Peptides against a protein of PDB entry 3PUK. Designs and how they scored, part 128

Target 1, 227 residues: chain A of PDB entry 3PUK
Amino acid sequence: ERGLKSVVWRKIKTAVFDDCRKEGEWKIMLLDEFTTKLLSSCCKMTDLLEEGITVIENIYKNREPVRQMKALYFISPTPKSVDCFLRDFGSKSEKKYKAAYIYFTDFCPDSLFNKIKASCSKSIRRCKEINISFIPQESQVYTLDVPDAFYYCYSPDPSNASRKEVVMEAMAEQIVTVCATLDENPGVRYKSKPLDNASKLAQLVEKKLEDYYKIDEKGLIKGKTQS

## One batch from the design tools (peptide; made by RFdiffusion4, then SolubleMPNN)

Design b2_p16_3_s4 (from b2_p16_3, 8 letters changed)
Fold by OpenDDE base, seed 4:
Structure b2_p16_3_s4 (fold): chain B 227 residues (1-227), chain A 16 residues (1-16)
Amino acid sequence: as target 1 above (227 residues)
Amino acid sequence: ELEISYTLEERKLFFS
């Protein structure tokens, strides 16, 4: 099957699990709200077991230390998730696990990244951004994790304009991750009526796609593809 | 033993 779910799973397997796999080693995996949904959408617990994950823990919850095991943090680059990680490794006495592998679903702001480096660098074996910030729903369908997106995008209240912009920015970022995951640089099409939300979002996506491919790992500019 | 990798070249350059 080449549905979006399978593509996402393969991407995660390659970018995360294969990246930190050690033969015979089991890890505890820490998930946040988004990655819980993400993995739930594209894999089963049995799949995770095959990848060397013994248990899954919610990063937001208080957890008992398992100091003999390494932890795989598959989390979004948010202050909340990062703060939870920092509590796990902020001090020697507070270390919950033997070491950490961190995989962010999106670009981690430098401020957060530097905070991690300053506090927990000795405990981190790997830190990687994998650029998957969407939830596959169907073979060709995905959803975005942007809180209140619908409300702000369709709010008639002008006071919500600034928040609407923020929401659209976030949506555009996540759409780019879809394109990146699918290795696409599509021409963006939209219907501008009755609202201009689609056109605004399209413009943001186009811009971000250009930026993404300009500064990709190889520094290449990918040509437009059919969407 | 910290190994940092990025998917974006710009980030790699920033932290190189």
Scores: peptide ipSAE 0.026, ipTM 0.583, DockQ to the pose 0.343
Fold by OpenDDE base, seed 1:
Structure b2_p16_3_s4 (fold): chain B 227 residues (1-227), chain A 16 residues (1-16)
Amino acid sequence: as target 1 above (227 residues)
Amino acid sequence: ELEISYTLEERKLFFS
């Protein structure tokens, strides 16, 4: 039995640290709120030191320039995090670091990507999306990062119906990232509640799993695994 | 030229 935390760490190590690692080189790592929680859930500071990270900084805070060092940005593809990155590299004279490696936890919208490309492309050595949008809690337990999920899912107000669907979509996306991380295409099981939330979420997950594996496995649909 | 990989869409973008 593989612990989810170890699997998540292995994926991050392979997709992020191994991807940008250079022998003898130390980097400053920039984290946002989500990635701080993510790394805290699956690794120790000593693990990060072994991967060549000398200092961890909060991307939202003001930081002094360290122009001789490269920066590793492990962040969510949000306007707030992207704007903070842009401030670090927006002008030639005000670059805080030597160069940047950017790894997004999820798909970066074209609007945000275009802003980065237009302003900071010369400073970027690597940019990719790694598709991890969940927090491992226990060996086989995880939590989702969807703001106000409880409120909208259980709101009796019909005016919140559209927002409820948006929340369900976001939750389904994050569940798919878990499956992708574990290399699974499971059958979805749920317990019925007074509301149809579980059923709706299950349907969304099933659909998104099919789409994901169809796209990412050269058009081949992976068979169902045990869930 | 830098290659940017997108996970869910297997989209590749190139920029310098």
Scores: peptide ipSAE 0.024, ipTM 0.493, DockQ to the pose 0.196
Fold by OpenDDE base, seed 5:
Structure b2_p16_3_s4 (fold): chain B 227 residues (1-227), chain A 16 residues (1-16)
Amino acid sequence: as target 1 above (227 residues)
Amino acid sequence: ELEISYTLEERKLFFS
C-alpha cells in the first residue's frame, strides 16, 4: 500500500539520503527530537543501514568524536538543534566529525543560518532545506509538532492572542508540508464553531498553498485536488 | 516539490 508513511520515507530517501550518498561510505546520522519521531514513524534501522547510515545519534547528547566519519544532520531549524550542531563544528571546539551534511526539515531562519555560516561554513558540504514537518501515523493520518497548540488556540486569555497567531502559523506551515509531500493542493474544509480558529487556520493554509505552488521549481500552478 | 539546496555561501546570493 502506498500509505503516507511510505510516501514520507520515499521523500526522505530522495531528498536526504540519495542527495548525500557516496558508494562505500558510511555516515553517522544526527537526529533531534522531531526527526527521531519522524524516522521512527516511517522506517526501520535496517532501512537506514541500507542508506549508508551506520549509527544514529541524538544531537542533544554529548557524543565522542568520530573524526574519520562524515555526519548527516537531519534536524529541525531550531536554535536548540543548531546550537548543538555548532558545538560539533564550531570554532570553539574541535570538530567531532570529518564533515557535515545538513538537511533541515523546514526553512532555516536567516538568523540561524547566518550563525552557522559565521562559525563553521567550511565544515559543511551541503545544506538543504526540505519540506517535511509532520509525523505520519496512518495511511491518511498525520500529527503536527507544535508545542502548546491546544492551550493557546483555546485560551480565553487575551494575553495569549499573540502566541495563538504564532502557533497557527506553525500549524499551517506543517499542514502545507504534508500537501507538498503528497503533491496535493486540496480544498480546505473546516468546522468554524464554536471558535474561529479553524477558519483562521484554513485561510492560512490556503494562502500558503497558493504561495508554495506559485513558486515551485517547475513553475507550475497546481489546481485544487480532492484530497 | 520545492527543495532548496545550497552551500552556506551561495544561500545569501540566492536570497539577498
Scores: peptide ipSAE 0.025, ipTM 0.569, DockQ to the pose 0.153
Fold by OpenDDE base, seed 3:
Structure b2_p16_3_s4 (fold): chain B 227 residues (1-227), chain A 16 residues (1-16)
Amino acid sequence: as target 1 above (227 residues)
Amino acid sequence: ELEISYTLEERKLFFS
């Protein structure tokens, strides 16, 4: 019933918590809106305690410094979340924490990354991108987090065409993260409607899956799965 | 020191 949730949790445990684990060390974890929903969907506070997290803080809130503790940032690569991180470690204010481990839920744009590097590089011990951009609901159900997706996909206004493409791209990327999480390379299936949204999305997903499962450095090819 | 790491699969996805 909760198969997908378990898979997502195991991936986060491996990619984030195991990656920065130090014996006897507790960390403060900073979450944004998306990662709060993500963790809430697949784990309990007791699980996080077992992974060495003493407290969870909202990155958007004004927080009191805990200068003796290291911070684990599990956040989306957005300007808002990055700006909050920069306020914690930037030159304009005293550092909130001893050091930072950053794990992004998706690719961090160069503009944001360079901004971090320029101002906070000395405070960062680890920076990694974790390819999870969806919320698991049940064993085989997930939801996407693409702002205004419904509006742009179904907008009759031609002026929204460019934004629609951006939304479709974002949705396709998130679907591919599901496939990556499940280690699957499926044939994409869709139900046609009056609009070509489903078909276009399917094409984007197929293309991205092809790119994701290209021949690797070892010459291995992952064939299509039966999902 | 800042350590940045990507898995092979992640690099394929983001940099292909």
Scores: peptide ipSAE 0.023, ipTM 0.557, DockQ to the pose 0.373

Design b2_p16_4_s1 (from b2_p16_4, 8 letters changed)
Fold by OpenDDE base, seed 1:
Structure b2_p16_4_s1 (fold): chain B 227 residues (1-227), chain A 16 residues (1-16)
Amino acid sequence: as target 1 above (227 residues)
Amino acid sequence: DEKRKLLEESIKKFLE
């Protein structure tokens, strides 16, 4: 069986590290909460060394400038992470690093992207979106990163119905990223619970998978993959 | 090597 951790690492290596690799160059890598968990789940220190990383820093913490080194920002497209990045490069005289490579784990909203472009575009050598919004736990097991998912999905309060749908939408989106990473269009299987959450989620996943492969893969309709 | 040492130290600090 294909190990999910190895697949995720392979994707990160290709989409992030190989994309910004320069012979003999070492970089500082900035991580946020999600990407810390992500890398911890699928790589080891020696892997990072091989990819030219000599320092890892938390993007949320205050850091001393290292102006002679380039920085690799592997972060989620959130206002918090973006704001921290902007603090590093927002001023001409206060740039913390020589230049920046930015890799977002998901689609970056236009509002955030425009904010980056307006303030520090000259410092950015690369800005790319990758599609990994999940954490691999075991060879074929993964977890989703959706805040308060349990609460809203299982809330008996009807007033939370709208929020429940939003949460399920987010989960479905993340599941699609797993499928994209594995290059799979799976048949969805689920175990029914007292609430129809699993059925609803399955329907959302099926719809999103169809849209993804039709739109993003040149209209190619892939058959269902045995999963 | 020196690069390994730097990374190890940074990880240690990062996790604290």
Scores: peptide ipSAE 0.483, ipTM 0.924, DockQ to the pose 0.872
Fold by OpenDDE base, seed 3:
Structure b2_p16_4_s1 (fold): chain B 227 residues (1-227), chain A 16 residues (1-16)
Amino acid sequence: as target 1 above (227 residues)
Amino acid sequence: DEKRKLLEESIKKFLE
């Protein structure tokens, strides 16, 4: 039994590194907060070296140009990360790098995509979504990256109801990415609490799983898998 | 090798 970490690494290797690999070429890799945690959880320095990465940089920091090298952006589809990318290629100033390969961890909103297209399209060699929005901890343990999830889900304040729904939807989406990564369509199990949060989340997950497998690349609806 | 050293240095800087 291979652990979740190895599965996640294999997915990243295939979807990101193999996708932009060129013989003899070395790249600079730009990471944001989430992808830093993600890679740290599932790979070693030697793994990155084997994949042709010679420098890693924080996308949020000011960086010196390396105009002769291509850059691999492995980032979340957030305004913050996208804005940092745009600063590298979208300004009237010289481009930071020779070209860019962009791999988003999740669906990139059209608004952000259009912004990129309008300003940096000539510099972009690849732009893909790989759908990994979780961090593996152990063989079958993972954490979700949803800010303030605990606060909103368990807030007694009714004014937080709308935000609670948004948070739960985000959590459900991330869980679906786990299932997709593992190629599983599980029956959802949950423990009831005084609040029906677990039940609601389970329903959201099931709905999203159904949608995902209905419209997957194979167009195949998979049966329930016992996990 | 040189590439290894560069990566190691970048990681060190990244974590600082």
Scores: peptide ipSAE 0.495, ipTM 0.927, DockQ to the pose 0.887
Fold by OpenDDE base, seed 5:
Structure b2_p16_4_s1 (fold): chain B 227 residues (1-227), chain A 16 residues (1-16)
Amino acid sequence: as target 1 above (227 residues)
Amino acid sequence: DEKRKLLEESIKKFLE
């Protein structure tokens, strides 16, 4: 049995740090709110040091240039984080760092990607999407990053039904990323609540899992497993 | 050692 934290760290190590590793090179790592929580949940300072990180910075804060160092952006694919990145590299004369490696925690919308490409493609050495949009809490517990999920999911107001659906979709998507990270296709089980949110979510997860594995790199459809 | 120190300091500042 694998602890979720260790699995997540291993995934980040292989997908991010190993991907941009260069012998003898140290990097500055830029984090946003989500990735701060993510890394805090699954690694220690010593781990980052071993991976060649010597400085951690908040992407949302104003930072002094360190032009001789490359930057590792481990960020969410949000307009806010992307905008901060663009501020660092958007101006030829005011680049904060030598170059950038960008790793998104999830799928980056084309609009954001195109914006990056148009503005600072020359500064980007790597741009990759990794599907980790959850925070590991315990060995088998994780937290989703879906704003206002509780409010909409448990709102008795029918007027929130449409928004609830959007939230449910987002949650389902993130749960799929958990499964992908764990390399599992679980048989989803749930305890029903009066609002039947769990059932709806389970259905969405199952659907998305099917879609995910149908179009995975191997083109394989995995059977349901126990998780 | 130096790199460790830098990282520690950066984390400290980051958390402030």
Scores: peptide ipSAE 0.503, ipTM 0.928, DockQ to the pose 0.883
Fold by OpenDDE base, seed 2:
Structure b2_p16_4_s1 (fold): chain B 227 residues (1-227), chain A 16 residues (1-16)
Amino acid sequence: as target 1 above (227 residues)
Amino acid sequence: DEKRKLLEESIKKFLE
């Protein structure tokens, strides 16, 4: 009955918690704005306990060191979140935790990834992209986490054209994460409106889906499905 | 039980 929520949770459980699980080990989990919403939408406190999480912390806030515990960073690949991580592990004196497991919700740009590698690679036990950039709602309903999406997509101001493109790109990427999570390669459907935003978005989604399903995470080629 | 308590407290603080 949880529908998409259960699917998302299962994905997180498998891709994140199971990936870094050690018997008898408890971790501190660091969340950012998006992952807070994400986890809140698809899990309960008891679920986190079962996965070995004993403390959750906001990555944006100043935190006291807990040097005996490893940290699970479940964060978006943004400069802000990455910078906060780097502050936690940038130097020996700054190390907040024993070690870090990093799981990004989406593709981490090379620039950010390289920055991490250059500064604190020795502290990182795992770094993975799990490709979940949406918030599950009811059964098969989800919301996109793209700030100001409505404003830019429907802005009559031509000066916002560039930003509109960026927003649509982000939306398309997030839609693809839904497909990846559901293991679906759907045919894209849309209704044309005067601004034809739906058509543009559909094109972006189709392109990204094609790229993704060339080779899936298991090295298998996936065909199109319908949802 | 201790771990549960810690988590609960952390969540409370997190939401503040």
Scores: peptide ipSAE 0.500, ipTM 0.928, DockQ to the pose 0.883

Design b2_p16_4_s2 (from b2_p16_4, 9 letters changed)
Fold by OpenDDE base, seed 3:
Structure b2_p16_4_s2 (fold): chain B 227 residues (1-227), chain A 16 residues (1-16)
Amino acid sequence: as target 1 above (227 residues)
Amino acid sequence: SELEKLLEESVKEFLK
């Protein structure tokens, strides 16, 4: 049993499936690229069936309407995924499903949220952010989803410095979501390399962990769980 | 499984 995968699944089950479950009701689940990878890493199709999901579909594809069924959107808060959702329920097109439950894997920007609200508010029964921005690989291994991270972190071009900072910030945020999922405040360890990337990232993670636990535990600083 | 198939499709789309 892989510890990290089971923890991630437990979080998804509690935050998503238990939140919208109705006895005797089946839903169609819409996934994007990230959430497909996420669920594939921590569950089986049989697990989804047990949670009341009859069919999973790719949100990016053109799909036939199933107007009698409600849809569960488990998606990342990206323009691409949101646009696909809007096509399913927008005023310019016929609604594909009876209603929508939306669960974002991360914070949804106000611009995207407002766009959804303006177009599809009447069709939405639930909208929630669950803060899972990583893919578990093994019991103690996970993968971050930060586009072009390798390129910017190791670019010698000074013009990429600002973008490098943005990438590191995103990486740090995702690491913190792992810690939050595990309910841990670990001691951060790193190896120094010629490029000070590891040190910078470690500092960002430590700061974000501190902020997270201060906010979540009503100002109490949670002690380090790992040394 | 259906989930595995969906994953494969997603990877293909990303590489496009």
Scores: peptide ipSAE 0.017, ipTM 0.452, DockQ to the pose 0.096
Fold by OpenDDE base, seed 4:
Parts: C-alpha cells; sequence; structure tokens
Structure b2_p16_4_s2 (fold): chain B 227 residues (1-227), chain A 16 residues (1-16)
C-alpha cells in the first residue's frame, strides 16, 4: 500500500521541484511553519538536496541576502507568509534573492495574490498552487492544519458558532486536497454525534469534492494564474 | 523533527 507520505512527497516532487528544476542550478528554499512540518513529515534533508535545494530557510526569520541564488518559496497562502515574501522582493526593499519561484500549498486569496503581483511580479519566475494543505502522518493518516479546530468544533458556546463554521470549511477544504492528492472522490460517510459536527463536515466535504471534480472534468485549473 | 532542526540551524548560519 502506498503510504500517504510517499504520495505527498511524490506530488511535491512533481509539482514543485520538477516544475522549477534547472540543470546545475541550486536554490534556496523558503518554508513557513506549515510547509516545514509538511516536508518534515514526508522527506529528509538529503531528499531536498537531491532536488537542488542547497539550504532551507524559515521565511519568518530575518535572512541575509543571497542575491546570486534563486529562491524557491514553498509556503502557505497566508498574510504572514506573503508579507515575508514581499519583504524579500518588495520595491521598497532590496531583493534578497535573484528571483523567486512561488508554490502555494493552497488557493491564494485574490487580495494576497494581487498584492504580490503589484509589487513583486518582475521577480517571480513561477507561481503555482499545488493544493496540499494537510500533514501526512502514519500510513493513510493525515492531520489538518486548522488552528483551534478542536476548540471551536466542540465548543458549546453559541458565540463560537460562526467560527466553528469557518473552521469546518477549512477542514473540509483540506480533506478535499487530500482526496485530490490521492486522486480519489470517495463517498463520504460519518457517524452522528450529539453536536452533529461529523455530519456538517461531511456535507461540506461532499460539496467541495463535487465542485472540485466538476472543475477537473471540465479541464479547468483550480487556483490562480500561473506564471 | 530533524528537518526542523536543520532549518533552524540553517537560519542561524545565515544570520552570522
Amino acid sequence: as target 1 above (227 residues)
Amino acid sequence: SELEKLLEESVKEFLK
């Protein structure tokens, strides 16, 4: 059985490393919190070296410029990560690297994407969304990167209802990315619970799966414009 | 994880 880790690694290899590979070229890879965990879960540093990564850096940290090297940003589409990227290549700052390849783990909101385009478009050699927003665990198990998901999903406080919905949406989206990664469109099953969270999540997943595969069947690319 | 540690070390090296 193909372990989820191997599948995820294969996808990253194909979607990211193979996509920006240039013979004899080494890149600095910038990771955020999520992608650090993601790569840590499915590869070793030696694997990254084999893919032409000379060094990995935390995007959140202050870094010295390495202007002769291109940078591979493998990051989540969050304001924090994007802001860090913008600081690296923004017009108000000296470029830290020669050029950027950006691979988002998920759909990048228009607001963030536009901000990038407005300030850093000339520095970007590639921009792609690869739709991996989960952390593979053992075998076919994965974890979702949704902060405070447990708290909000199981909170009896009515004031958290709106946040609960947001969290469930995020969870559903990440589950769909798992399915997409595995190239599966499963029938969703759930067990009823007192709060019926499983049912709600299942419905969201089903809806999102339908939407995703409808798009796929039509040959449409989910995500933002690729450079 | 090992990779996280390596990342941290890498960051430290670049900060020198």
Scores: peptide ipSAE 0.015, ipTM 0.442, DockQ to the pose 0.220
Fold by OpenDDE base, seed 1:
Structure b2_p16_4_s2 (fold): chain B 227 residues (1-227), chain A 16 residues (1-16)
Amino acid sequence: as target 1 above (227 residues)
Amino acid sequence: SELEKLLEESVKEFLK
């Protein structure tokens, strides 16, 4: 199936699995809430097996040590997920796994990164940030993961205006990651509603796209693509 | 497969 799901899978395969793959080596993969949904939306368990994953575990649950195996952490850069990782490797005597590969779905804040670096640097074989902050639903449909987005976007309470702006910013960031994943700089389209939310979001997306595509990874200026 | 079942169970837990 050609579509967003396949594109997302290819990105994960290249950025995560190919990056840490070793011949004949099996890994335990640790997932959080977001990455569980993400992988379930764009791949099958057979695909993960082919990439050298033998077991998938929830990072939030208590787990028995498997000290002979390396662990692949594919997680969001949240305090909760990072804290769970730190528990696995924070003590020299109580390391749950042989080593860790960490792949964040988004930019990891410096505060969280510094905590990891200070306590677990010796256990980490790889730490990389990728830009996937959305869930593909269909070939051309995706959903955004922004907490309480519905409530704040449609709140009639003026006191929520600042929070609404934060939500819009987060949504815009995620939309830009979709465009980056698809390698497109599209024109933004939206349906007008009684509220100006769609227009505001469109403006934020356009601004962020302009910033992102000023210089590509090779230092070249990218033009707009036809949507 | 057993692994598919594990994934499905994990998803269900996260959706609670």
Scores: peptide ipSAE 0.014, ipTM 0.434, DockQ to the pose 0.160
Fold by OpenDDE base, seed 5:
Structure b2_p16_4_s2 (fold): chain B 227 residues (1-227), chain A 16 residues (1-16)
Amino acid sequence: as target 1 above (227 residues)
Amino acid sequence: SELEKLLEESVKEFLK
Protein backbone atom coordinates (compact mmCIF):
# COMPACT_ATOMS: atom_id res chain seq x y z
CA GLU B 1 0.00 0.00 0.00
CA ARG B 2 1.48 3.28 -1.13
CA GLY B 3 0.87 5.74 1.61
CA LEU B 4 0.35 9.26 0.37
CA LYS B 5 2.81 10.54 2.96
CA SER B 6 5.58 8.33 1.69
CA VAL B 7 4.85 9.27 -1.90
CA VAL B 8 4.96 12.95 -1.06
CA TRP B 9 8.20 12.52 0.82
CA ARG B 10 9.77 10.64 -2.05
CA LYS B 11 8.77 13.38 -4.43
CA ILE B 12 10.22 16.07 -2.19
CA LYS B 13 13.38 14.06 -1.75
CA THR B 14 13.81 13.67 -5.47
CA ALA B 15 12.67 17.09 -6.59
CA VAL B 16 14.25 19.16 -3.83
CA PHE B 17 16.90 17.45 -1.77
CA ASP B 18 18.48 15.33 -4.48
CA ASP B 19 18.39 18.28 -6.82
CA CYS B 20 20.53 20.50 -4.62
CA ARG B 21 22.56 17.88 -2.81
CA LYS B 22 26.26 18.38 -2.52
CA GLU B 23 28.47 15.88 -0.80
CA GLY B 24 29.56 17.01 2.62
CA GLU B 25 27.48 20.14 2.50
CA TRP B 26 24.92 21.13 5.07
CA LYS B 27 22.19 23.64 4.41
CA ILE B 28 19.81 25.74 6.37
CA MET B 29 16.26 25.16 5.29
CA LEU B 30 13.73 27.96 5.30
CA LEU B 31 10.08 27.06 5.52
CA ASP B 32 6.86 29.01 5.43
CA GLU B 33 3.53 28.14 6.95
CA PHE B 34 2.46 25.69 4.30
CA THR B 35 5.74 23.87 3.85
CA THR B 36 6.18 23.53 7.59
CA LYS B 37 2.89 21.70 7.71
CA LEU B 38 3.76 19.71 4.63
CA LEU B 39 7.09 18.44 5.88
CA SER B 40 5.77 17.78 9.36
CA SER B 41 3.12 15.59 7.82
CA CYS B 42 5.37 13.40 5.73
CA CYS B 43 8.81 13.24 7.32
CA LYS B 44 10.78 13.26 10.53
CA MET B 45 13.62 15.47 11.57
CA THR B 46 15.97 12.55 11.17
CA ASP B 47 14.94 12.36 7.55
CA LEU B 48 15.87 15.99 7.04
CA LEU B 49 19.20 15.48 8.71
CA GLU B 50 19.91 12.64 6.34
CA GLU B 51 19.20 15.02 3.49
CA GLY B 52 21.81 17.47 4.69
CA ILE B 53 19.62 19.90 6.57
CA THR B 54 21.23 21.08 9.77
CA VAL B 55 18.79 23.78 10.80
CA ILE B 56 15.22 24.62 9.98
CA GLU B 57 14.14 28.22 10.19
CA ASN B 58 10.88 30.05 9.79
CA ILE B 59 11.17 32.35 6.81
CA TYR B 60 8.82 34.87 8.42
CA LYS B 61 10.98 35.40 11.47
CA ASN B 62 13.98 37.59 11.86
CA ARG B 63 17.01 35.39 11.72
CA GLU B 64 20.67 35.83 12.38
CA PRO B 65 22.89 35.64 9.35
CA VAL B 66 24.83 32.47 8.71
CA ARG B 67 26.79 33.73 5.79
CA GLN B 68 28.99 30.70 5.36
CA MET B 69 26.06 28.36 4.75
CA LYS B 70 23.79 27.96 1.79
CA ALA B 71 20.07 28.15 2.29
CA LEU B 72 17.38 25.92 0.92
CA TYR B 73 14.10 27.75 0.57
CA PHE B 74 11.16 25.43 0.34
CA ILE B 75 8.31 27.87 0.19
CA SER B 76 5.00 28.70 -1.40
CA PRO B 77 4.98 31.21 -4.25
CA THR B 78 3.27 33.94 -2.25
CA PRO B 79 4.16 37.60 -1.94
CA LYS B 80 4.79 37.15 1.76
CA SER B 81 7.25 34.29 1.39
CA VAL B 82 8.95 35.88 -1.58
CA ASP B 83 9.31 39.17 0.25
CA CYS B 84 10.95 37.39 3.14
CA PHE B 85 13.36 35.75 0.74
CA LEU B 86 14.12 39.09 -0.85
CA ARG B 87 14.95 40.54 2.53
CA ASP B 88 17.49 37.79 3.01
CA PHE B 89 19.26 38.49 -0.28
CA GLY B 90 18.10 41.91 -1.39
CA SER B 91 21.38 43.67 -0.71
CA LYS B 92 24.95 42.48 -0.79
CA SER B 93 25.61 43.76 2.67
CA GLU B 94 22.56 42.13 4.13
CA LYS B 95 22.79 38.68 2.64
CA LYS B 96 21.97 36.25 5.38
CA TYR B 97 23.32 33.18 3.63
CA LYS B 98 25.97 32.23 1.13
CA ALA B 99 23.53 31.31 -1.60
CA ALA B 100 19.97 30.22 -2.12
CA TYR B 101 18.21 27.24 -3.58
CA ILE B 102 14.55 28.00 -4.08
CA TYR B 103 11.87 25.40 -4.53
CA PHE B 104 8.32 26.58 -4.89
CA THR B 105 5.43 24.34 -4.03
CA ASP B 106 3.45 25.60 -7.01
CA PHE B 107 3.64 27.78 -10.07
CA CYS B 108 5.31 31.06 -9.28
CA PRO B 109 3.60 34.02 -10.93
CA ASP B 110 5.73 35.93 -13.38
CA SER B 111 5.42 39.06 -11.31
CA LEU B 112 7.03 37.41 -8.32
CA PHE B 113 9.57 35.59 -10.41
CA ASN B 114 10.63 38.77 -12.13
CA LYS B 115 10.94 40.51 -8.81
CA ILE B 116 13.29 37.79 -7.63
CA LYS B 117 15.32 37.89 -10.82
CA ALA B 118 15.69 41.63 -10.66
CA SER B 119 17.06 41.75 -7.15
CA CYS B 120 18.59 38.42 -6.20
CA SER B 121 19.56 36.55 -9.34
CA LYS B 122 23.23 36.37 -8.43
CA SER B 123 22.49 34.66 -5.15
CA ILE B 124 20.22 32.00 -6.56
CA ARG B 125 21.77 28.71 -7.52
CA ARG B 126 18.52 26.97 -8.29
CA CYS B 127 14.89 27.92 -8.71
CA LYS B 128 12.32 25.25 -9.35
CA GLU B 129 8.62 24.60 -9.04
CA ILE B 130 7.70 21.19 -7.70
CA ASN B 131 3.89 21.34 -7.67
CA ILE B 132 3.00 20.04 -4.21
CA SER B 133 0.20 22.15 -2.83
CA PHE B 134 -1.55 19.76 -0.47
CA ILE B 135 -1.07 18.20 2.95
CA PRO B 136 -1.17 14.43 3.28
CA GLN B 137 -3.14 13.27 6.31
CA GLU B 138 -3.55 9.56 5.81
CA SER B 139 -2.60 7.00 3.23
CA GLN B 140 -5.36 8.16 0.92
CA VAL B 141 -6.40 11.42 2.55
CA TYR B 142 -5.14 14.94 2.00
CA THR B 143 -6.18 18.44 2.90
CA LEU B 144 -6.17 21.56 0.78
CA ASP B 145 -4.71 24.90 1.68
CA VAL B 146 -7.27 27.33 0.32
CA PRO B 147 -8.13 30.22 2.59
CA ASP B 148 -11.81 30.75 3.29
CA ALA B 149 -12.79 27.92 1.01
CA PHE B 150 -15.69 26.84 3.15
CA TYR B 151 -17.04 30.33 3.51
CA TYR B 152 -17.11 31.17 -0.16
CA CYS B 153 -18.17 27.78 -1.43
CA TYR B 154 -21.23 27.72 0.75
CA SER B 155 -22.05 31.40 0.85
CA PRO B 156 -25.56 32.17 -0.31
CA ASP B 157 -24.55 35.74 -1.09
CA PRO B 158 -24.46 36.30 -4.84
CA SER B 159 -21.77 38.90 -4.37
CA ASN B 160 -19.40 36.10 -3.43
CA ALA B 161 -19.92 34.23 -6.68
CA SER B 162 -16.75 35.53 -8.28
CA ARG B 163 -14.69 34.70 -5.23
CA LYS B 164 -16.23 31.27 -5.15
CA GLU B 165 -14.93 30.65 -8.64
CA VAL B 166 -11.44 31.68 -7.59
CA VAL B 167 -11.58 29.32 -4.65
CA MET B 168 -12.80 26.49 -6.83
CA GLU B 169 -9.93 27.05 -9.23
CA ALA B 170 -7.44 26.97 -6.40
CA MET B 171 -8.91 23.79 -4.99
CA ALA B 172 -8.94 22.13 -8.37
CA GLU B 173 -5.33 23.04 -8.92
CA GLN B 174 -4.29 21.51 -5.63
CA ILE B 175 -6.21 18.33 -6.32
CA VAL B 176 -4.47 18.03 -9.65
CA THR B 177 -1.11 18.35 -7.93
CA VAL B 178 -2.06 15.37 -5.79
CA CYS B 179 -2.83 13.38 -8.89
CA ALA B 180 0.38 14.49 -10.51
CA THR B 181 2.32 13.50 -7.42
CA LEU B 182 0.75 10.07 -7.47
CA ASP B 183 1.07 9.82 -11.23
CA GLU B 184 -2.61 9.11 -11.51
CA ASN B 185 -5.42 10.26 -13.72
CA PRO B 186 -8.40 9.27 -11.66
CA GLY B 187 -11.98 9.15 -12.67
CA VAL B 188 -13.59 11.90 -10.70
CA ARG B 189 -16.68 10.95 -8.72
CA TYR B 190 -18.88 13.27 -6.75
CA LYS B 191 -22.25 13.87 -5.18
CA SER B 192 -23.68 17.24 -6.11
CA LYS B 193 -26.18 17.61 -3.29
CA PRO B 194 -27.05 19.97 -1.75
CA LEU B 195 -25.25 22.45 -4.00
CA ASP B 196 -23.56 22.15 -7.36
CA ASN B 197 -20.17 22.94 -5.87
CA ALA B 198 -18.98 19.36 -6.07
CA SER B 199 -19.99 19.12 -9.69
CA LYS B 200 -18.24 22.35 -10.57
CA LEU B 201 -15.11 21.32 -8.74
CA ALA B 202 -15.14 17.93 -10.42
CA GLN B 203 -15.39 19.54 -13.82
CA LEU B 204 -12.50 21.83 -13.05
CA VAL B 205 -10.39 18.95 -11.81
CA GLU B 206 -11.12 16.87 -14.88
CA LYS B 207 -10.28 19.73 -17.18
CA LYS B 208 -7.05 20.49 -15.40
CA LEU B 209 -6.07 16.84 -15.37
CA GLU B 210 -6.60 16.66 -19.08
CA ASP B 211 -4.51 19.75 -19.59
CA TYR B 212 -1.78 18.45 -17.35
CA TYR B 213 -1.39 15.13 -19.08
CA LYS B 214 -1.65 16.64 -22.53
CA ILE B 215 1.30 18.86 -21.85
CA ASP B 216 3.27 16.57 -19.59
CA GLU B 217 6.95 15.93 -20.17
CA LYS B 218 6.27 12.69 -21.98
CA GLY B 219 3.60 14.11 -24.21
CA LEU B 220 1.36 11.23 -23.27
CA ILE B 221 -2.27 11.15 -22.40
CA LYS B 222 -2.79 8.82 -19.50
CA GLY B 223 -6.10 7.06 -19.36
CA LYS B 224 -8.39 7.38 -16.41
CA THR B 225 -7.58 5.03 -13.56
CA GLN B 226 -9.55 3.82 -10.62
CA SER B 227 -8.18 5.22 -7.44
CA SER A 1 16.83 16.40 18.70
CA GLU A 2 17.55 20.05 18.24
CA LEU A 3 16.16 19.92 14.76
CA GLU A 4 12.97 18.30 15.96
CA LYS A 5 12.59 21.01 18.52
CA LEU A 6 13.03 23.71 15.93
CA LEU A 7 10.51 22.14 13.63
CA GLU A 8 8.00 21.68 16.39
CA GLU A 9 8.37 25.25 17.44
CA SER A 10 7.89 26.37 13.88
CA VAL A 11 4.80 24.26 13.48
CA LYS A 12 3.34 25.62 16.66
CA GLU A 13 3.97 29.12 15.50
CA PHE A 14 2.30 28.57 12.17
CA LEU A 15 -0.71 26.94 13.76
CA LYS A 16 -1.48 29.99 15.89
Scores: peptide ipSAE 0.015, ipTM 0.429, DockQ to the pose 0.175; fails the geometry check

